# Designs tried in a protein design run: peptides against a protein of PDB entry 8YR4. Part 112

Target 1, 309 residues: chain A of PDB entry 8YR4
Amino acid sequence: PRGSPALQLVVLICLGLMGLERALNVLVPIFYRNIVNLLTEKAPWNSLAWTVTSYVFLKFLQGGGTGSTGFVSNLRTFLWIRVQQFTSRRVELLIFSHLHELSLRWHLGRRTGEVLRIADRGTSSVTGLLSYLVFNVIPTLADIIIGIIYFSMFFNAWFGLIVFLCMSLYLTLTIVVTEWRTKFRRAMNTQENATRARAVDSLLNFETVKYYNAESYEVERYREAIIKYQGLEWKSSASLVLLNQTQNLVIGLGLLAGSLLCAYFVTEQKLQVGDYVLFGTYIIQLYMPLNWFGTYYRMIQTNFIDMEN

## One batch from the design tools (peptide; made by RFdiffusion4, then SolubleMPNN)

Design b2_p18_4_s3 (from b2_p18_4, 13 letters changed)
Fold by OpenDDE base, seed 4:
Structure b2_p18_4_s3 (fold): chain B 309 residues (1-309), chain A 18 residues (1-18)
Amino acid sequence: as target 1 above (309 residues)
Amino acid sequence: AQQQLEEQQQQLQNELNS
């Protein structure tokens, strides 16, 4: 935002809060490890109570790994409202000015309501896409990279490799299965629109349908359209379950391999019991935002397709 | 979670399309 130093400061604060979220994503598992180690060592209550209180406070700042529920994320989202409004208004004014520069032939060929709807869709798609990239996709990729570095440095190169392979396979399968699923979703949406159009046409022609006593025929045609829609909806929903199950299986295999390796290193006295708990906690924490990655990828693809049309 | 978010996004898209 070049014209408002206050909005520039808010952007810098939001970037600082995003950095703090990344630090919390490392610190929360570390403090949880420390609690488990202190419990194992039967440490004095004062040390344990301080570490537990600090962990709970950090967990309140972080939230439940879904990003959106933490105090820091909520504060970032709150501060970002004014920046989003400024960006949206600027994009909307740029689209509106560009529409006024378009030839009279372009305006005569399109209804004003359709032009406004295209402008609103374009503005919403661009601002939405940018927000999802900056606040969800980039942070999730950063957390994966930080995780790989952390496990490679503080555990062993083998842990970093397991996390790398697991997350790379997860992302690749998420993309491939989401792209495959997009065909079923498009077919569903096309049939939904066709079913809705038939219902609207039947209701607009209500007097004619009533005059010919064709009510039973229109109801049966609508029923057939619903059955066809539900067959496509089932394929879309079943493909989502398959995506979620594939994602869960990949994370489960990564968690299994890493947990077995961690347990082995604990038996060899190279790692502590708390390090086993840290690994499991950190992998589950990485999984939570990744479960939404398929949704973000699809939104990105949809917004690109909607911008090309 | 993902289904509810997809349904909410589809509802938001349907509200933006109405």
Scores: peptide ipSAE 0.018, ipTM 0.581, DockQ to the pose 0.096
Fold by OpenDDE base, seed 2:
Structure b2_p18_4_s3 (fold): chain B 309 residues (1-309), chain A 18 residues (1-18)
Amino acid sequence: as target 1 above (309 residues)
Amino acid sequence: AQQQLEEQQQQLQNELNS
């Protein structure tokens, strides 16, 4: 936002809060490890109580492991409302100014309501895309990189390799299966629009349909359109189940390999019991935002296609 | 979770198409 130093300061504060969320994503598992180790060692109550209180406070700041419901994320979202409103208004005014520069012949060929709807779609697509990139995609990729670095430095290099391979395979399969699913979703949406158009045309011509006693014929055509739609809907829904199951399998294999390796190193006294718990909690914490990655990736692709058309 | 976001997107697209 070049025109308001106050909004520039808010953007810097939001970036600082995003950095704090990344730090919390590392600290929360570490404090949880420390609690498990202190419990195992039968440490003094004062040390345990302080560590538990600190963990609960950090967990309140982080929220449900994704950060999305945490105090820091809520504060960031609250501060970002003004930046989003400024960006939306700027895009809307640019589109509106451009529409006024268009030829009278273009305006005479379109209803004013369709022109406004195109402007609203364009504004929503740009602001949505920016929000998904800045607040979901970039932070998730940063958390993966931080996770790989953390496991490579503080665990054996084999843990960093397992996390790297698991996350790389997860992201690759999520992209490939999401691109494959996009074909089924487009076919479903096209058939939904065609089924809706047939229903509207039949209802607008209801007098003609009644005059020819064609109600049974129109109902059968609508039934055939619904069956065709449901066949495409089933393919879309089944492809979603396949995506979720593929994602679950990749995370399950990564969790299995890493948990077995961690258990082995605990038996050799190279790692503590708390380090086993840290690995499991950290992998689950990385998985939670990744579960939405396929949806965000598709939303980004759809918004780009809608901006090109 | 992912289904609810897909349903919300379909509702938003349906509201934008009305």
Scores: peptide ipSAE 0.017, ipTM 0.575, DockQ to the pose 0.093
Fold by OpenDDE base, seed 3:
Order: sequence, then structure tokens, then C-alpha cells
Structure b2_p18_4_s3 (fold): chain B 309 residues (1-309), chain A 18 residues (1-18)
Amino acid sequence: as target 1 above (309 residues)
Amino acid sequence: AQQQLEEQQQQLQNELNS
């Protein structure tokens, strides 16, 4: 935001908070490892209590429970509201000014409601795309890279390779299956709109339908349209289950391979019991945001298609 | 998880189109 030094400072603070989230994603598993090692060593209560209290505080800052965003993420989202509003308003004004520069012939060929809907879609697509890229996609990719570096440096090159192969396969399969699924979703949405249009047209012409006693015929046509919709809905829903199961299988295989290798190195006294728990915790932590990657990828694709139209 | 967010987004799109 070039025009407000206050908004520039807020952007810098938000970037600093994003850096802090990346540090927390490494520190939380490390502190959990340290608790398990201290419990195994039967360490004195004072050291254990301090490490547990520090872990719980870091976990509160990170979040990552089912449905709980961390304090740092919530603070970032709160501070970003003003930046998003500034960006949205700037895009809306640019689209609106561009629409006023268009020829009268272009405006006469379109209803005012279509022009406004194009402006709103354009603004929503740009602001949505930027928000998903900056706050979901880029941080998740950064966490994967940080994870590969961490495991390669502090465990063994084999752990870094397992995480790299697992995450690369996960991302590739997520993209490929999401692109395949998008065809079924588009067909479903097209049939939904056609089924809704038939219901509206039948209800608007209710006098004509009553005059001809055609109520049973219109109900049967609507039933056939619903059955056709449900056949497409089933394909869309089944493809989502297949995506989720494929993702779960890839993470499960990565977790299995890495956990077996970690258990082997613990038996050779090269790693501690806490390092086994760290690996499992870290892989699950990387998996949580990746569950939404298919949704983000689809939203990005939809927003690009809505910008091209 | 992903299904619930897709259902919530579809509800939000239906509310925005109403």
C-alpha cells in the first residue's frame, strides 16, 4: 500500500507474524520431544514443569487443534483486515473506472446487474486469490521446505528424502485428482442450474400447468432432472472421498516409512524416544494445512476462470 | 474436514446469490 505508512507497518508486522508462525511450527515439535525425553530420563519435576508450561504456551501461540486457529494466526488475520479492505477498495475503484471508460455500446448490450456482477466477481477473484496465495499456499510450501531442511540437518538425509518424496507425491496427486474432479463439479453445477431453472419456470407458469392438468407431468420432469443431478453429485462427492483417501494413504505411507526408520535408529541409540514422537507430530502438523490444499487449488482455478470471462 | 468447508462455501455462495 504505497499511500499509507501505517498500512505498510501493518504489512511488515503481518510478515513478522508469519515468520513467527514458521518458527513455532519447528519449536512446538522440539519442545514436545524434549518433554518425552525428560519423562524417559526421569528428570527433576522443576525442569519438566518448566518445559511443559513452555510447550503449552507455544502451542497456544501456534494453535493447530481441530478448528482452533493459533493466537499468532488470529492476530495476523485481525491486523490484515485493514490491508484487505484497502486492496479490495482499490481493485473495485480500478474496475469501476475501467467500466466507465468502456463504450456506451458495451453498456447498452449488458444489463446493469450483469456489469455489477462482473465487477464484484473480478474484485472477489483478485482479493480471494491474493489471500489464499499469501496466507495458505505460500506458508504451507515454506513449512514443507523448512521441514525437509530440519530433518536433513538434525536426523539424517533419509528423513529429508522421505518427507520430500511424500510431500511431492501428495502435492502432485492433489493437483491431478483436483483437476479431474473439477470436471465433475462443473457438470454438477451446470445440471443444478438447469434443474433450478426448470423449477422456477414451472412455478412461474403455474396457471398454465393447472389449466392443462399437467402437474403430474411437470413433477415427473423435475424428478428426472433431480435424478440426473444426483448422479452428477454422487460423482463429485465420490471423487472428493477418493481425493481425501489418496491424500491420507500418501501421508500414511510417509508416516510408516519414517516411523519405522526412526524406530530403527532409536534401537541403534542414534536417536532418542522423543525423536520418534517428534517425527510423527511434525508429519501430522504438515498434513493439517495440506488437507485444504485441494480446496485452495480449486478456488485459485475458479478465480482465474472467473477473471478470464 | 474438506467436505464441511466445501458445504460451507456452497452455502455462502447460495446466500450471496439469493
Scores: peptide ipSAE 0.019, ipTM 0.592, DockQ to the pose 0.092
Fold by OpenDDE base, seed 5:
Structure b2_p18_4_s3 (fold): chain B 309 residues (1-309), chain A 18 residues (1-18)
Amino acid sequence: as target 1 above (309 residues)
Amino acid sequence: AQQQLEEQQQQLQNELNS
């Protein structure tokens, strides 16, 4: 935010809190591992109680992982409200000033409500896109990279490779299937708008419909439009289930391969039981924000298309 | 998870279209 040093400081604090979330995403699994190892070794109560208390405190700060309602995430979200409002207002004022510079012919060719809707969409698209990039996409990619580095340094290089291949395949399939699904969603939205327009037109002409006793004809015409819409909705929904199942399968295969390899190394006494629990916990923690990646990718694409129009 | 965000986005889009 150019022109407000206070808001610039808030942005820096929010970036610092995002860095703290990344550190917590590594520390929480480590402390959980340490608890499992201390329980396995039958360690003294004082050491166990301190480690458990530290874990619970770190888990309170983290919440459920990236994008969860942890204390640090809530504090970041709270501080960001003022930055978002400043950015939104600035974009809205820029759009509004530009609309006043447009020719009278452009304003006469559009309804005032449509112009305001374009302005609101433009403001929402810019602010939404920036928020999704900064707070959802970038942190998730950072957590994946940190995970690969962590597993490559503290585990065997094979674990880092499994995480890399699993996450790369997950992201690639998510993009490809989301792009494929976008066709079905566009067709659904077009048919929804056409069905809504037909319902509004029938209701505006209600007196004429009643005069000709055409109510049964208009109801049947609306029913046919709903059936066409539902056929497209089913394709959209079925394609979403296919995306979710593909994502779940890729993560499941990565979890299976890594868990079997970890179990094997525990049997060979190269890793502890806590390391098996760490791997499983860390993979599930990475999976939580990735479930939303397809939605974020689609939102980013939609917002880019809405900014070009 | 992804379904709830799609539903919330569709609600926001329906509110913007109302």
Scores: peptide ipSAE 0.018, ipTM 0.587, DockQ to the pose 0.096

Design b2_p18_4_s4 (from b2_p18_4, 14 letters changed)
Fold by OpenDDE base, seed 5:
Structure b2_p18_4_s4 (fold): chain B 309 residues (1-309), chain A 18 residues (1-18)
Amino acid sequence: as target 1 above (309 residues)
Amino acid sequence: MREQLEKFKKELEKERNE
């Protein structure tokens, strides 16, 4: 944000917190590894208790599971509210100023309520998309890269290659299947709107329908519209199941390949038992944000389409 | 954004409940 040093500082803090989130994503599996190793070695209680306490604290900072935001993410989101409000207001004012610069002929040809609705959609789409790219997409890609580097350096190049191939295949399939699904969703929404419009038109023309005794005909036309809608709904829902299953298969195969390789290296005494647990934990942590990536990509596409309109 | 995030959460919840 140009013009407010306080908001610039908040942006820098938010970027620092994003870096901290990436560090936590690496540290949490490492501390879990260390706990497993200390348990295997029958280490002293004091060392174990400290490592467990540190792990739980790091896990609190990171958060856990799909939809539970950690303390760091919540703090970042809280601080970002002011930056978002400033950015939104600036975009709204720019659009409003631009609307006032437009010719009287342009204003006479459009309904003021439509112009405001376009402006509100445009501003909300831009600000939402930017926040989404910065806080979800870019960080997820960074976590993948960090994961590949980490496994390549601390385990073996083969682990980095497995993660790279798994994540690349996952992202590619997620994009391709999401684009394919978007066609079914658009067709479904169009048919839903057409079905609703027919129902509304039939009800608004109730007197005419009664006068011609056309009730059975209108019901049958509505039934046909519902059947067409349900056929598109089924395709939309089935395509979602296919996406989820494809994603699960890719992660499952990556986890299988990496787990077998890790187990082999543990039997060869090149890795510790904790390293096996680290690998599994880290892959699951990478998977959690990626599961939402398809939804993320779709939201981005929808917002771009809403900006073009 | 909150309203779009709520619409998006509602769409996500719809897609999760579908």
Scores: peptide ipSAE 0.014, ipTM 0.527, DockQ to the pose 0.419
Fold by OpenDDE base, seed 2:
Structure b2_p18_4_s4 (fold): chain B 309 residues (1-309), chain A 18 residues (1-18)
Amino acid sequence: as target 1 above (309 residues)
Amino acid sequence: MREQLEKFKKELEKERNE
């Protein structure tokens, strides 16, 4: 934000908090490994209790799974509200100024309420896309890269390769299946709008329908439109199940390959039991944000199309 | 905007539960 040093400081703090979230994503599995190793070695209670307390504190800062946002993420989101409001207001004022620069002929040809609705969609699209790229896409890609580097350095190059291949295949299949699914979703939305338009038209012409005793005919035509909609809805929903199942298979195969390799290295005394637990925990942690990536890719595409219109 | 983000989150949750 040019012109407010306070908002620039808030952006820098938010970037620092994002860096801290990445560090927590690495540290939490490491502390969990250390707990498992200390338990295996029958370490003194004081060392175990300190490591467990530290793990729980780090886990509170990070948050748990898809349902609980961590303290750091909540603090970042809270601070970002002011930056988002400033950015939104600036985009709205730029759009509003640009609307006043347009020709009188353009203003006479459009309803003011439609113009405002387009401006609101444009502002929401730009600010949503920016927030989404900064807080979801970029951090997820960074976590994948950090994960590949971590496994390559601290385990073996083979683990880094398994994670790389698994994540690359996951991302590629997610994009391809999401693009394929978008066809069914567009067809469904078009048929939904057509079915709704038919219902509205029948109700607006209620007097004519009553005059001709055509109620049974209009109900049957509406039933046919609903059946056609449900056939497209089923294809859309079935394609989502196929996406989720494909994603689950890729992660399952990557987890299987890496877990078998990790178990083998533990039997060879090259890795500890805690390293097996770390691998499983870390892969699941990388998977959680990726599960949303298909929804995310679609949102980016929709927002890009809404910005171009 | 917050209502649109909550509506969008609800639509995303709806699309995930569908």
Scores: peptide ipSAE 0.014, ipTM 0.506, DockQ to the pose 0.509
Fold by OpenDDE base, seed 3:
Structure b2_p18_4_s4 (fold): chain B 309 residues (1-309), chain A 18 residues (1-18)
Amino acid sequence: as target 1 above (309 residues)
Amino acid sequence: MREQLEKFKKELEKERNE
């Protein structure tokens, strides 16, 4: 944000907190590994208690791994409120000023309420897109890269390759299936709007419907519209189940391959029992934000379409 | 943002629960 050094500092703090979240995503599994190793070695209570306390504290800072549940993520979200309000207001004022610069002929051809609704959608889409990119997409991609590097350096290049192939396949299939699904969702939403419009039109013309005793006819037309909607809803829902199942299968295969390899390296005394637990925990932790990636991708596409309209 | 993030989270939760 040009013009407010205070908001620039808040942005820098938010970026620092994002970096801290990435560090916590690596440290939490490491401390959990260390607990398992200390338990396996029957280590002294004082060492175990310190490591457990440190793990719980790091886990409190990180949160549950789903969205904004951690202390650091909540603090970042809180600080970002001011930056977003400033950004939103600036975009709204830019759109509003641009609307006033448009020709009188353009304003006479459109209803003022439609123009405002387009402006509000445009502002919301831009601000939403920026927030999704900065707080969801970029961090998730960074966590994947950090995970690949971590497994390549501290385990073996084969673990890094398994994670790379699994995550690349997961992302590719998520995009492809999400794009394929988008057609069913659009058709469903169009039919939902048409079904709602028909119900509203029938209710607004209630006196006319009563005058002609046409209630049964309007009910039957509404039934047909609902059946058509449900047929599209089923396709939309079935395509989501297919997406989730495809994602689950890819992660399951990656987890299987990596777990078998990790177990083998533990039997060869190249890795510790804690390393097996770390691998499983870390892969599940990477999966949690990725499950939402298809949703983020679709929302980004929707926001781009809403900006072009 | 919080309301848009909460709307986004609610839309995300709707899309995950759909």
Scores: peptide ipSAE 0.014, ipTM 0.534, DockQ to the pose 0.666; fails the geometry check
Fold by OpenDDE base, seed 4:
Structure b2_p18_4_s4 (fold): chain B 309 residues (1-309), chain A 18 residues (1-18)
Amino acid sequence: as target 1 above (309 residues)
Amino acid sequence: MREQLEKFKKELEKERNE
């Protein structure tokens, strides 16, 4: 944001908090590993209690489940509200100023309400998409890269390869199945609108329907439209289940391969029991944000299509 | 537009709770 040093500082703090979230995503599994190792070694209570307290504190900072619920993420989101409001207002004012600079002939040829709706959709789509890319997509990709590097350096190149193949296959299948699913969702939404339009038309013509005693005919036509909608809804919902099952299968196979390899290295005394727990915990942690990546990709595609029209 | 964003948030929350 040019012109407000306070908002520039807030952006820098938000970027610093994003870096801290990436560090927490690596540190939390490491501290959990250390707890398991200390328990296995029957370490003194004071060392164990300190490590557990530190882990719980780091886990509070990181949050549970999707990274959006952690203290650091909530603090970042809170600070970002002011930056988003400033950015939105600036884009809205720029578009509004540009609309006033346009010729009278342009204003007379267009419905003012349609222009305002396009401007409002365009601004919200761009600002929403940018915030979404910066705070969800880029961080998730960074966590995958950090994970591959971490496992390649501290475990073995084979662990990094398993994570790379698993995540690459997961992302590819998520994109392909999401694009395939989008056809069913578009068909469903089109049929929903057509079904709703028939109901509205029948109700607007209520007097005519009543005059001809055509209520049973209109109800049957509406029933047929609902059955057609439900057939498309079923395809949309079944395609979502197929996406989720495909994603679960890929993660399950990656977790199986990596867990077997990790167990083997623990039996060979090359890794500790805590390293097995670290691997499982870290893979599950990488999976949590990726589960949303399909929804993310669809939102990006929809916003791009809405900007081209 | 707020209503479409709230609908989209509700759809995201529905897809989260399924």
Scores: peptide ipSAE 0.009, ipTM 0.495, DockQ to the pose 0.242

Design b2_p18_5_s1 (from b2_p18_5, 12 letters changed)
Fold by OpenDDE base, seed 5:
Structure b2_p18_5_s1 (fold): chain B 309 residues (1-309), chain A 18 residues (1-18)
Amino acid sequence: as target 1 above (309 residues)
Amino acid sequence: SRDDFIDEEFLAEMLKLL
């Protein structure tokens, strides 16, 4: 936010809070590991009670991951409201200024109410996308890197390799399947717009349709257009299920390989029971935000790549 | 992944207007 030092400070505080969330994402599984180890060793109640209390406090700060907001995430979101409002207002004013520079012919060719609706929804979409990229995509990539480093240093190089291969395969397949799905989505949207245009045209010509008693004919044409749309919608939706299932399988295979290896090292007394719990917990924490990665990639592709061409 | 997160058509239309 250029021109407001107060909003610049708020952005810096929000970035600091994002760094704290990354630290919490490592610390919470570590404290959970320690609880499991202390329970296994039948440690003194005082040590156990302190570790449990510390874990619950850290878990309150972290929250339950991407689906449940912790205190730090809520504080970040609260502080970000003013930055979001500043960004939205700036985009709205840029769009409004640009609309006033456009020719009268352009304004006569479009309904002013539709243009304003596009501007408002477009502004909310851009500001939403940018916030989502900054607060979900970048942090998730950071958590993957932190995970690879952590498991490579504190467990074994094999665990870091499993996480690296699993996440690399996950991201690659997400990209490839999302690019493949984009064809079905474009076909669906084109047919949706054509179906809507037919419905609007039929309703605008209502008097003519009544004059010719053509109501049954227009209804049947609309039904055929809906059936054609639903055939394309099914392909889009089925391809989404395929993406989600592919993502689930890759994470499942990574979790299986790493969990079996961890269990083996626990039987060999090279790792503790808590280390098994830590690995599983951390992989599940990575899975929650990564499930949305296909949505982010599609949004980036559709909005930035289709503008340069 | 979800398809309902952002209205990509409105975003694409807005970006074509700019």
Scores: peptide ipSAE 0.062, ipTM 0.695, DockQ to the pose 0.081
Fold by OpenDDE base, seed 1:
Structure b2_p18_5_s1 (fold): chain B 309 residues (1-309), chain A 18 residues (1-18)
Amino acid sequence: as target 1 above (309 residues)
Amino acid sequence: SRDDFIDEEFLAEMLKLL
């Protein structure tokens, strides 16, 4: 934010809180590992109780992963309200200035109330997307890299390789299936707009339709347009289920391979029982935000890449 | 993934205004 040192400080604090969330995403599984190891070793109650209390406190700070209502995430969201408002207002003023530079012929052809509604919702959508990229996509990519490094250094290079291959395959399939889905979504939206335009045209010509008693004919044409729309909607929705199931399968295979390898290393006494729990917990933590990655890729592709062409 | 998170129609219309 140019011109407000206070908002620049808030952005730096929010970036610091994002760094703290990355640290918590590693520390929470580590403390959970330590609890499982202390329980396995039948450690003294005082040591166990301190570690459990510390874990619960760290879990309160982290929250529940997807849509995490954790204290750090809530504090970040609270501080970000003023930055979002500044960004929204800046985009609204840029759009409003641009609308005043447009020709009188453009303004006479459009209802001012519709243009303002498009500008307001579009501004909210852009600011929402940018906030989502900064606070969910970039952090999740960072958590993947941190995970690969952590498992390669503290477990074995094979664990880092499993996470690398699993996440690379997950991201690649998410992109490829999302690009394939974009064709179905574009066809659906085009048919939705055509169906809506037909309904509006029929209602604008209501007097003419009534004069010719053509109401049944217009209803049947609208029904055919809805059936065609629903056929395209089904393809879009079915392709989304296929994406979600493909993502679930890739994570399931990575979790299986890594969990079997952990179990084997525990049987060889090279790892502890808690290390098995750490790996599974960390992979599940990565999966929760990654499920949305296809949504963000689609939104970036359809709104930013398709405009440069 | 979800399809309903952002109103892409309004985003696309706003971007066509720019």
Scores: peptide ipSAE 0.069, ipTM 0.711, DockQ to the pose 0.081
Fold by OpenDDE base, seed 2:
Structure b2_p18_5_s1 (fold): chain B 309 residues (1-309), chain A 18 residues (1-18)
Amino acid sequence: as target 1 above (309 residues)
Amino acid sequence: SRDDFIDEEFLAEMLKLL
């Protein structure tokens, strides 16, 4: 926001809060590790109680591991409302100015109420997408890099390699399966629009349909269009289940490999029981936001890449 | 992943208006 120093300060505060969320994503598992180790060692109650209280406070700041419900995320979201409103208003004014530059022939050929509805929904969608990119996609990629570095430095290099291979395979398969799914989604949307057009045309010609007693014929044609749509919808929905299952399988294999390796090193007394819990907790924290990556990638692909071609 | 989060059709139509 170039025109308001107050909004620039709010953006900087939101970036600072986003950095704090990255620190919390590392600290929360570390404190949880420490609790497990203190419980295993039968440590004195005062040390245990302080560590548990500190963990619960950090977990309140972080939220449910998705970052979406924590105090820091809520504060960031609250501060971002003003930035979102400024961005929305700027896009709306740009669209409105452009609409006034269009020819009278263009305005006579379109319903002004439909154009405004497209502008409002489109502006909300752009602002939403940008917020998701900045506050979910970029932070998740940062958490992966931080995880690889952390496990490579504080664990054996094999753990960093497992996280790297698991996340690289996860991202690659998410992209490939999402690109494959996009074909089914486009076919579904095209058939939805064709089915809607048939319903509108039948209802606009209601008098003609009544005059010829063709109601049963129009209902049967609409049923055939619905069946064709549902066949494409099933392919889209089944492909989503396949994506989610592929993602679950990759994370499951990474969790299995890393958990077995951690358990082995605990049996050799090279790692503590708390380190096993740390690894599992951190991988689950990475998985929660990554589940949305396919949705974000599709939205970016459909809205930006399809415009350049 | 979820499919219904953003109305991709309205976004595509808005981008065609720009």
Scores: peptide ipSAE 0.042, ipTM 0.685, DockQ to the pose 0.081
Fold by OpenDDE base, seed 3:
Structure b2_p18_5_s1 (fold): chain B 309 residues (1-309), chain A 18 residues (1-18)
Amino acid sequence: as target 1 above (309 residues)
Amino acid sequence: SRDDFIDEEFLAEMLKLL
């Protein structure tokens, strides 16, 4: 934000809190590992109780991981309200200024109330999208990199390679399947708009439809348009299920390969039982935000790339 | 992934106005 040192400081604090969330995403599984190891070793109650209390406190700060309502994420969201309001107001003023620069002919051809509603909803959508990109997409990519480094250093290079291959395949398939889905979604939206236009035209011509007693004909024509829409909606929805299932299979294969390798190293006494639990917990924590990656990619593609063409 | 998260139609309409 140019011109407000206070808002710049708030942005820096929010970036610091994002760094703290990355640290918590590693620390929470580590403390959970330590609890499992202490339980396995039949450690004294005082050490176990301290570690459990520390874990629960860290879990309260983290919440359910990236995209959850933990204390740190709530504090970040609270501080970000002022930055979002400043950004929203700046976008609204830019749109309003641009609308005043447009020709009288443009304003006479459009309903002013519809233009304002599009501007307000569009501003909210842009500011929302930017916030989700900054607070969910970038942190998730950082958590993948941190995971690869952590597992490569503290477990073995093979674990880092499994996470790298699994996440690379996951991201690649998410992109490819999302680009394939975009064709079905565009066809669905085009048919939705055509079905809506038919309903609006029929209702605007209500007197003519009544005069010709054509109500049954207009209803049947609208029914045919709905059936055609539902055939395209089914393709869109079925392609989403296919994306989600493909993502689940890739994560499942990565979890299987890494869990089997971890179990093998535990049998060789190179890793502890808690390290098996840490690996599984961390992979599941990566999966939760990654499930939204296809949604974010689609939003970027549909709204930024399709408009430059 | 979810399809119902952001009203992408309004975002596309707004960006066409810019």
Scores: peptide ipSAE 0.061, ipTM 0.683, DockQ to the pose 0.082

